# Peptides against a protein of PDB entry 5HOI: the designs that were tried, part 164

Target 1, 351 residues: chain A of PDB entry 5HOI
Amino acid sequence: FRYMPFSPAGTPFGFTDRRYLTMNEVGYVSTVKNSEQYSITVSFFDVGRFREYHFEDLFGYDLCFLNEKGTLFGQSKTGQIQYRPHDSIHSNWTKIIPLQAGERITSVAATPVRVIVGTSLGYFRSFNQFGVPFAVEKTSPIVALTAQNYRVFSVHYSQFHGLSYSLSELGTSSKRYYKRECPLPMSLPNINSDMKKDANLDYYNFNPMGIKSLFFSSYGDPCIFGSDNTLLLLSKWRSPEESKWLPILDSNMEIWKMSGGKETTDIHVWPLALAYDTLNCILVKGKHIWPEFPLPLPSEMEIRMPVFVKSKLLEENKAILNKKNEIGADTEAEEGEEDKEIQIPVSMAAE

## One batch from the design tools (peptide; made by RFdiffusion4, then SolubleMPNN)

Design b1_p18_7_s4 (from b1_p18_7, 9 letters changed)
Fold by OpenDDE base, seed 1:
Structure b1_p18_7_s4 (fold): chain B 351 residues (1-351), chain A 18 residues (1-18)
Amino acid sequence: as target 1 above (351 residues)
Amino acid sequence: SSYEKLKKEIYEYVKSKE
């Protein structure tokens, strides 16, 4: 197995001189090869809020994370990271992450308050937004990171245990775990089946985990979108015993339905973000499963849980309601607005 | 809706390949 640099919704070069380093709901970062250097462009979907900018990259950044305040870049081999605020008010900063022999930075994440670096040896490094280090922790090998505010969603890989995940909060004084290296019920790409399509080989060589993206929802729930094109959401993560991955969208099935039940081998969803009940995505048309240039406008896809999961969740919700009724607990617990579970809308239960 | 627009775009694309 080879650890590759991962960035959310990043694309391979393929046979081209250009790729997306990352993309999300804020925008997209592209890089173009120009002889021995790269030209990086940071573009935004909200052109009224943000101004596009570009710079020459002499380091060959292969890791990127975009947020509303800035862009984090990383070079997987050298350990160089750079943070570039979008606003000119704050200075850019650069740091070298010390790497052992054969160690790679595998993923980076940045929020307005935290910078996170994960490595192929499982070093988890945390910084503030100014690049001041907090801690270094040794975990299982990190393959992907995302972060929102103080929360970090990390994906780990072990040859013995497969994929695992952690959900942690990076406070001022300490790291709290909500989930620590728990099994991630995501299938790895089947190299033998997926390699039969030459167009996908380049993608799995670029991203051997098949994780197209991972993000937090607008409600702060960890989301992951794998090679099966299913959006998984981590529900009830505050309750360790009740926490479960929900397959909230099969994008292949939704495309198939929207086509009128036709073969759709040349149409794919590329995930950006989850806002409420809507997946923000790029509709990819043609040979590659990833967006090419120019980037199409983002599309919105309504969440539709698979029918086989809807029935099970309806049974579980009925069982929970029946238990609440048996216990006679008329406790109007003012459960603050932050803990509203994504209840399957009653409308989704009727179809 | 955004969904109906996406549905139309997918349907028109698939139909253009036939």
Scores: peptide ipSAE 0.501, ipTM 0.940, DockQ to the pose 0.599
Fold by OpenDDE base, seed 4:
Structure b1_p18_7_s4 (fold): chain B 351 residues (1-351), chain A 18 residues (1-18)
Amino acid sequence: as target 1 above (351 residues)
Amino acid sequence: SSYEKLKKEIYEYVKSKE
């Protein structure tokens, strides 16, 4: 197994000189090979809010994370990272992450308040938005990172234990774990089935874990989209005993339904973000499972929980309602809006 | 709806391959 640099929704070069380093709901970062250098472009979906910018990359950045305030770049082999604010008011900063022999930066994440670096040896490095270090922690080998505000969703890989995940909050003084190296029930790419098309081989060489993306939902729930094209959402993560992964969308099944039940081996969802009840995605048409150039406009796919999951959630919600009624706790404690778990939208309960 | 647009786009694409 080889640890590869991972960025959310990043694409391989394939047979081209260009790829997406990352993409999400904010925009997309592309890189083009120009002889011995790269040209990086940071593009945005909201062209009224943000101005596209580009720069020459002499380092060959292979890691990227885009947020609403800036772009974090990383070079997996050298340990160089660069943060570039979108606004010219704030200065760019560069730092070298110390790497051991054979260590690689495997993933980077950035929020307006935190920068996170994960490595193939499981070094978890945290910084503020100005590159001031907070801590270094040793974890299982990190293969993917995403972050929202102070929260970090990390995916780990062990040859012995497979995939695990952590969910943590990076305060000013300490790291809190909500989940720590718990089993991640995501299917790994099946080499024999998925690699039947040469186009898929290039992708799995680029991304051996098949993690197309990971993000936080608009409600702050960890989401992961694997090679099976299923969107998993971590529900009830505040309650360690109740926390579960919900398969909230089978994108292949939804495409199949929308096609009228035809073979859809040339149509794929490329995940960007989960906003409320919709997966923001790129509809990929053709031979590759990843978006090519130019990038199509984002599409919205309504999340459709499988009927067997809907039924269980309806039963659980009824059981919670019944328990609330038995306890007679008329305390409308204003549980602040921030702690509202994803209530199944009433619209999804009515079908 | 966004769903109806996506459904139409997928359906038209698949139909264009037949």
Scores: peptide ipSAE 0.503, ipTM 0.940, DockQ to the pose 0.586
Fold by OpenDDE base, seed 3:
Structure b1_p18_7_s4 (fold): chain B 351 residues (1-351), chain A 18 residues (1-18)
Amino acid sequence: as target 1 above (351 residues)
Amino acid sequence: SSYEKLKKEIYEYVKSKE
């Protein structure tokens, strides 16, 4: 097994000189190889809120994380990281993460308040948004990271135990765990099924774990999208004994239904984010399972949330509405469609 | 709806390959 640099929804070069370093609901970061240099472009979906920018990369950044306030870059082998705010008010900063012999940065994440670096030896390094270090923790080898506000979702890999996950909160003085290296019920890429087409071999060489993306939902629930094209959501994570992974979308099944039951081996979902009951995604058409250039416009795919997740979201929304009403803010009550029956695909009902 | 647009796009793409 080889630890590879992971970024959310990142794509391989393939036979091209360009790839996406990362993409999400905010935008997409591309890199173009020009001789020994790279040109990086940070693009946004909301062109009214953000201005596209580019810069020359002399380091060959292979890690990226985009948020609403800035972009974090990393170089997996050298340990260099750079944070670039989108605004011109805050300065860029660069640091070198000390790496041991053979250690790699495997993933990076950034929020408006935290920067996180994970390594192939399981060093978890936390910083504030200005790069001031908080702590270094030793965990199982980190293969993927995402973060929202103070919360971090980390995926770990052990040759003996397979995939695990942690969910933690990075306070000012301490790290709290909600989940600590718990089993992650995600299938690894099956070489015999997924690699039958030579076009997929390049992707799994780039991303051996098959994790297309991981993010927090708009409600702050950890989400992961694997090689099986299933969206998993971690429900009830605040209650350690009640916490469950929910298969909330089989994207292959939804594409198959939308096609009228035809073979759709050349249509794929590429996940960006989960906002309420909708997966924001790129519809990928053709030979590759990843988006090419130019990037298509994002699509919205409605998810069938489990009734107990939907009920909790309705209760949280009612509690938010009640708090707004106590503050004297007139908010129109959107009529919630309560009872959409969850047809769990038969493929998922057997796990 | 977003769903009807996506469904139409997928259907038209699959039909263009037949």
Scores: peptide ipSAE 0.501, ipTM 0.940, DockQ to the pose 0.538
Fold by OpenDDE base, seed 2:
Structure b1_p18_7_s4 (fold): chain B 351 residues (1-351), chain A 18 residues (1-18)
Amino acid sequence: as target 1 above (351 residues)
Amino acid sequence: SSYEKLKKEIYEYVKSKE
């Protein structure tokens, strides 16, 4: 087994000089190899909100994380990281992460308030958005990271225990765990079944865990999309005993249905984000399971599972809160009530 | 809907390979 640099929805070079470093709902970051240099482009889906920009990369950044405020880059071997705000008002910053012999940065994540670096030795490093360090924690080896606001979803790998995950919140003074190195019920790529197509071998050499992406939903639920093309959502994560992974979408089954029940070995979903009840994704057509160039327009795939019940309950809770505010009840809206997990009534969870 | 667009795109792609 080899620890490889992971970025959400990142693609391999394959036989080309270009790849996507990362992509999500905000946009996509591409790199083109020009002899000994790389040209990086940060592109956005909302061209009215953001301006595309590019720069020359002399370091060969192989890690990336894109958010609404900036892009984090990392070099897995040298330990260099760079944060580039999208707005020119804020300065770029660069830092070297100290790495031990053979240690690699395996994943990076950035929010408007936090920067996270994970390594192959399980060093979890946290920073603010300006690169000021908070802490260094030793965990099981980190293979993937994503973050939303103060929350971090980390995936760990052990040769003895397989895949695990953590869900944590990075406050100003302390790290809180909601989940700490709990078993992740995601299948690893099966060498004998998944590698029968040469085109898949290049991908699994690039990403041996088969994690196509991981993100937080619009509701703040951790999501992961593995090699089986199933979207897993972590529900009830605030309640340690009630927390469960829900297989909310089998994308192969949905493609099969939409094709009229035909065998479709050359159509794949590439996950970007989960917004409410819709998976934002790229529909990949052809030999490769990953998007090529140019990037197709994003597509929306509806999720028919009880996420629709969660949206209704959120609207009902907002309507109840708005009615309480109209009635002049001086209930200080504790900022903590919007962050309560909506309990789906058992009657609505059975439809 | 976005779903009906995606379904149409998949159906047209599969049909173009037959």
Scores: peptide ipSAE 0.500, ipTM 0.940, DockQ to the pose 0.474

Design b1_p18_8_s1 (from b1_p18_8, 8 letters changed)
Fold by OpenDDE base, seed 1:
Structure b1_p18_8_s1 (fold): chain B 351 residues (1-351), chain A 18 residues (1-18)
Amino acid sequence: as target 1 above (351 residues)
Amino acid sequence: DEEENEKLYEKVRNALAK
């Protein structure tokens, strides 16, 4: 296993000279390879609030986190990080994170008040928005980070225990844990089944954990979107004994419903954020599971727990079977191969 | 079991596709 740099909704280069370093509800950060340099563009969905900007990257930033106040960049191998405020009133700052031999920055996160750096050796480094360090903690190896305000959601990997997560709050004086290295019930990419497509191998090499994104919901709940295209939400995290992961959206099932029950192999959900009851996402069309250039407009997908959909579908299928058994007594109905288009009841599309 | 869930999804898909 190799620790790779992770950024929320980041895309691989693939066969191109360009990729997205990160994207979320605020915008998207792209990088284009120009010989030995990179050109980075920070773009926004709300063009009324923000102005797109670009700069030349001489360091080859492979980590990124975007928020409403600025963009954090990181270089996984050198340990360089840069914070660039969107507002020109605030200065950019650069810092080198000390790395041990073979250590990599695996993820970075930034809020308007905190900067977090996680490493392949499990060093958790916290800073304020000006790059002033608070603390260094040793945890299990960090593979992904996200943050909202003072809260940090971290994903950890152990070869012995698989995926775990922590939820912490970075106060001024101390770090509080709500959850500390608890099991994360996320499916890992299945190398044997999924690697039949070259595009999946490229993505696996870029992101071995299959974590497409992780974020906090608008309500401040940790969310993660894995390779199984299921959105998991951590509910009741304030109550340690009551906390549970909820599969709040099976995006493959929602695409299947949206297609009228047709198996679509060319539409993929790329997660951005969870706002209230809707997943903000990019609907990707094509062979790659990630968005290419130009970026499609964001779409909204209503959250639906698959368990409720499964029970409704089972009840409807029982009702159809019961009706067929009641009608099947009298009519020798001709075997007309009517391709019964699955009338997904409009109620299941609208409720 | 995950297999029972997958078989149930497959049965539901196959029953809706008929």
Scores: peptide ipSAE 0.000, ipTM 0.319, DockQ to the pose 0.035
Fold by OpenDDE base, seed 3:
Structure b1_p18_8_s1 (fold): chain B 351 residues (1-351), chain A 18 residues (1-18)
Amino acid sequence: as target 1 above (351 residues)
Amino acid sequence: DEEENEKLYEKVRNALAK
């Protein structure tokens, strides 16, 4: 196992010279490799509110976090971080994070009020938006971070215990935990089943945890989207005994429904954010499970808990078809059997 | 905020109960 730099919804280079460092509801950050340097572009979905900007990257930033006020960049090996406000009023700042031998920055997060750095040795470093340090805490190895306002959602990995998560609040005087290194019920990528396609192996080498993204919902609930394409939401996290992960969307099931029950292997959901009851996402069409260039427009997918089993729906639809054929046996209509769209009941399309 | 979040959870619970 190797700790890899994680950024929310980041994509690999693959066989190209370009990738997305991160993307969310605010926008997308791309990097293009040019011989000895990189060119970074910060693009926005709301082109009326924000102005696209670019700069030359001589350090090879492999970590990124975008928010409404700025972009945080990091270099996993050197420990360099840079914060770039979107406005020209605030100055850019750069800092070196001290790393031990073999230590890597694994994830970075930024809000308008906090900067967070997590490492492969479990150093959790907190700063204000100006790069002034608050604290250093030792945790289990950090593999992913996201943050909203003062809240931080961290994912940890142990070779002995698997995935865990923490939910904390970074106040002015102290860090409060709502959850501290609790088990995370997310499936890891299965190397034996999932790696049959070359595209999956390339993505696994880029992101061995299979965490496509993690974010806070518009209501401030921690969300995670794994390799199983299920959106998990942490409900009731303020009540430690009542807190539970809810599978609020099976995106593979939703794609299957949208295709009229046809097995589509070329459409993939790439998560951006959860806004109210809709997943903001990119619908990716192609060989790769991640968006290529140019970036498609974002799509909205309504959250729906996976109540229905695909096999039961297929059996019920076969039973309905067989009943129609038993009633229709007297009319010779040779209409070709192969392309019959599965009628998804209107109730299951509206729920 | 908490009341809107509880309405979202109720919408999700009602979508589970159907």
Scores: peptide ipSAE 0.000, ipTM 0.308, DockQ to the pose 0.024
Fold by OpenDDE base, seed 2:
Structure b1_p18_8_s1 (fold): chain B 351 residues (1-351), chain A 18 residues (1-18)
Amino acid sequence: as target 1 above (351 residues)
Amino acid sequence: DEEENEKLYEKVRNALAK
């Protein structure tokens, strides 16, 4: 196992010279390899509120986090981080994170008030938005970070315990834990089943945890989207005993419904954010499970608990087809059984 | 915030209770 640099909704290069370092509801950060350097572009969905900008990257930043006030960059091997405000009022700053031999920065996060750095040895480093350090804490190895305001959602990995998560608040004087290294009920990528497709192997080498993204919802709940394409939301996290992960969307099931019950292997959900009851996402068409260039427009997908069992819908549809055949509708359409759209009951579309 | 969040959880709970 190798700790890889993680950024929310980041994409691999694949066979191209370009990738997305990160994307979310604010925008997307791309990097293009140009000989020995990289050109980074910070693009926004709200072009009326923000102006796109670019710069030359001589360091090869492989970590990124975008927020409404700025972009945090990191280099996993050298320990360099850079914060770039979107406005010209605040100055850019650069800092070197001290790394031990073999240590990597695995994830970075930034809010308008905090900068967080996590490492493969489990060093959790917190700063203000100006790069002034608050604390260094030793945790289990960090594999992913996200943050909203003062709250931090961290994912940890142990060879003995698998995936865990923490939810913390970074006050001015102290760190409060709501959750501390609790088990994370997320499925890891299955190397034996999923790696039969070359595109899945390329993605696994880039992101061996299969975490496509993690974010806070508009309501401030931790969300994670794994390799199983299920959106998990942490409910009731303020009440330690009542807190639970909710599978609020099976995106494979929703794609299957949208296709009229056809098995589609060329449509993929790429998560950006959860706004109220809608997943903001990119609908990816093609061989790769990640968006290519140019970036498609974001789509909205309504969150739905996976209450429906695909097998029951298929059985009900077969029962409806059998009843139609018994009623003697001589519709000569020998269109193969595979092409018949599953009529999803209208009652299931309106709830 | 908390009241809107509780409404979202009620929608999700009601969807799980069916």
Scores: peptide ipSAE 0.000, ipTM 0.316, DockQ to the pose 0.023
Fold by OpenDDE base, seed 5:
Structure b1_p18_8_s1 (fold): chain B 351 residues (1-351), chain A 18 residues (1-18)
Amino acid sequence: as target 1 above (351 residues)
Amino acid sequence: DEEENEKLYEKVRNALAK
């Protein structure tokens, strides 16, 4: 296993010279390899609120976090981080994070008030938005970070214990834990089943944990979207004893429903954010499970608890078809072999 | 099945709103 740099909804280069460093509800950050340098572009979905900008990257930033106030960049090997405010009123700042031999920055996060750096040795470093350090804590190895306001959701990995998570608040004087290195009930990528396609191997080499993204919902709940394409939400995290992960969306099930019950292998959900009851996502069409260039427009997908089993829906639809065929056997109407789309009950399609 | 699903969605919505 190798610790890889993680950024929310970041994509691999694959066979191309370009990738997305990160994307979320605010926008998307792309990097293009040009010989020995990179050109970074910070693009926004709200073009009325934000102006797209680009710059030359001589460091090869492989970590990124975008928020409404700025973009944090990081270089996993050198420990360099750069914060770039979107507004020209505030200056860019650069800092070197001290790394031990073999240590990597594995993830970075930024809010309008905090900057967080996590490492492969479990160093959790916190800063204000101006790069002034607050604290250094040693945790289990950090593989992913996200943050909203003062809250930080961190994912940890141990070879012995698998995935764990922490939820903390970075006050001015102290760090408070709501959750500290609790088991994360997320499935890891299944190398044997999922790696049959070269495209999946490229993605696995880029992101061995299969965490496509993690974010806070609009209500401030930690969310994670794994390789199983299930959106997990941490409910009741303020009550440590009552806190639970909810599978609020099976995106593979929703794609299957949207296709009229046809197995689609060419449509993939790429998560951006959870806004209220809708997953903001990119519907990726093609061979790759990640968005290519140009970026498709974001889509909304309603959250739905996966209560229904495909087998039951297929049995119900077969029973409806058999009843139609029993009624239709008395009328010699040559209703042609129209592709009998599985009628998903309109109630299950429209709610 | 639908009524159980609706009650579960309502529980999710209520858990998100808290």
Scores: peptide ipSAE 0.000, ipTM 0.309, DockQ to the pose 0.030

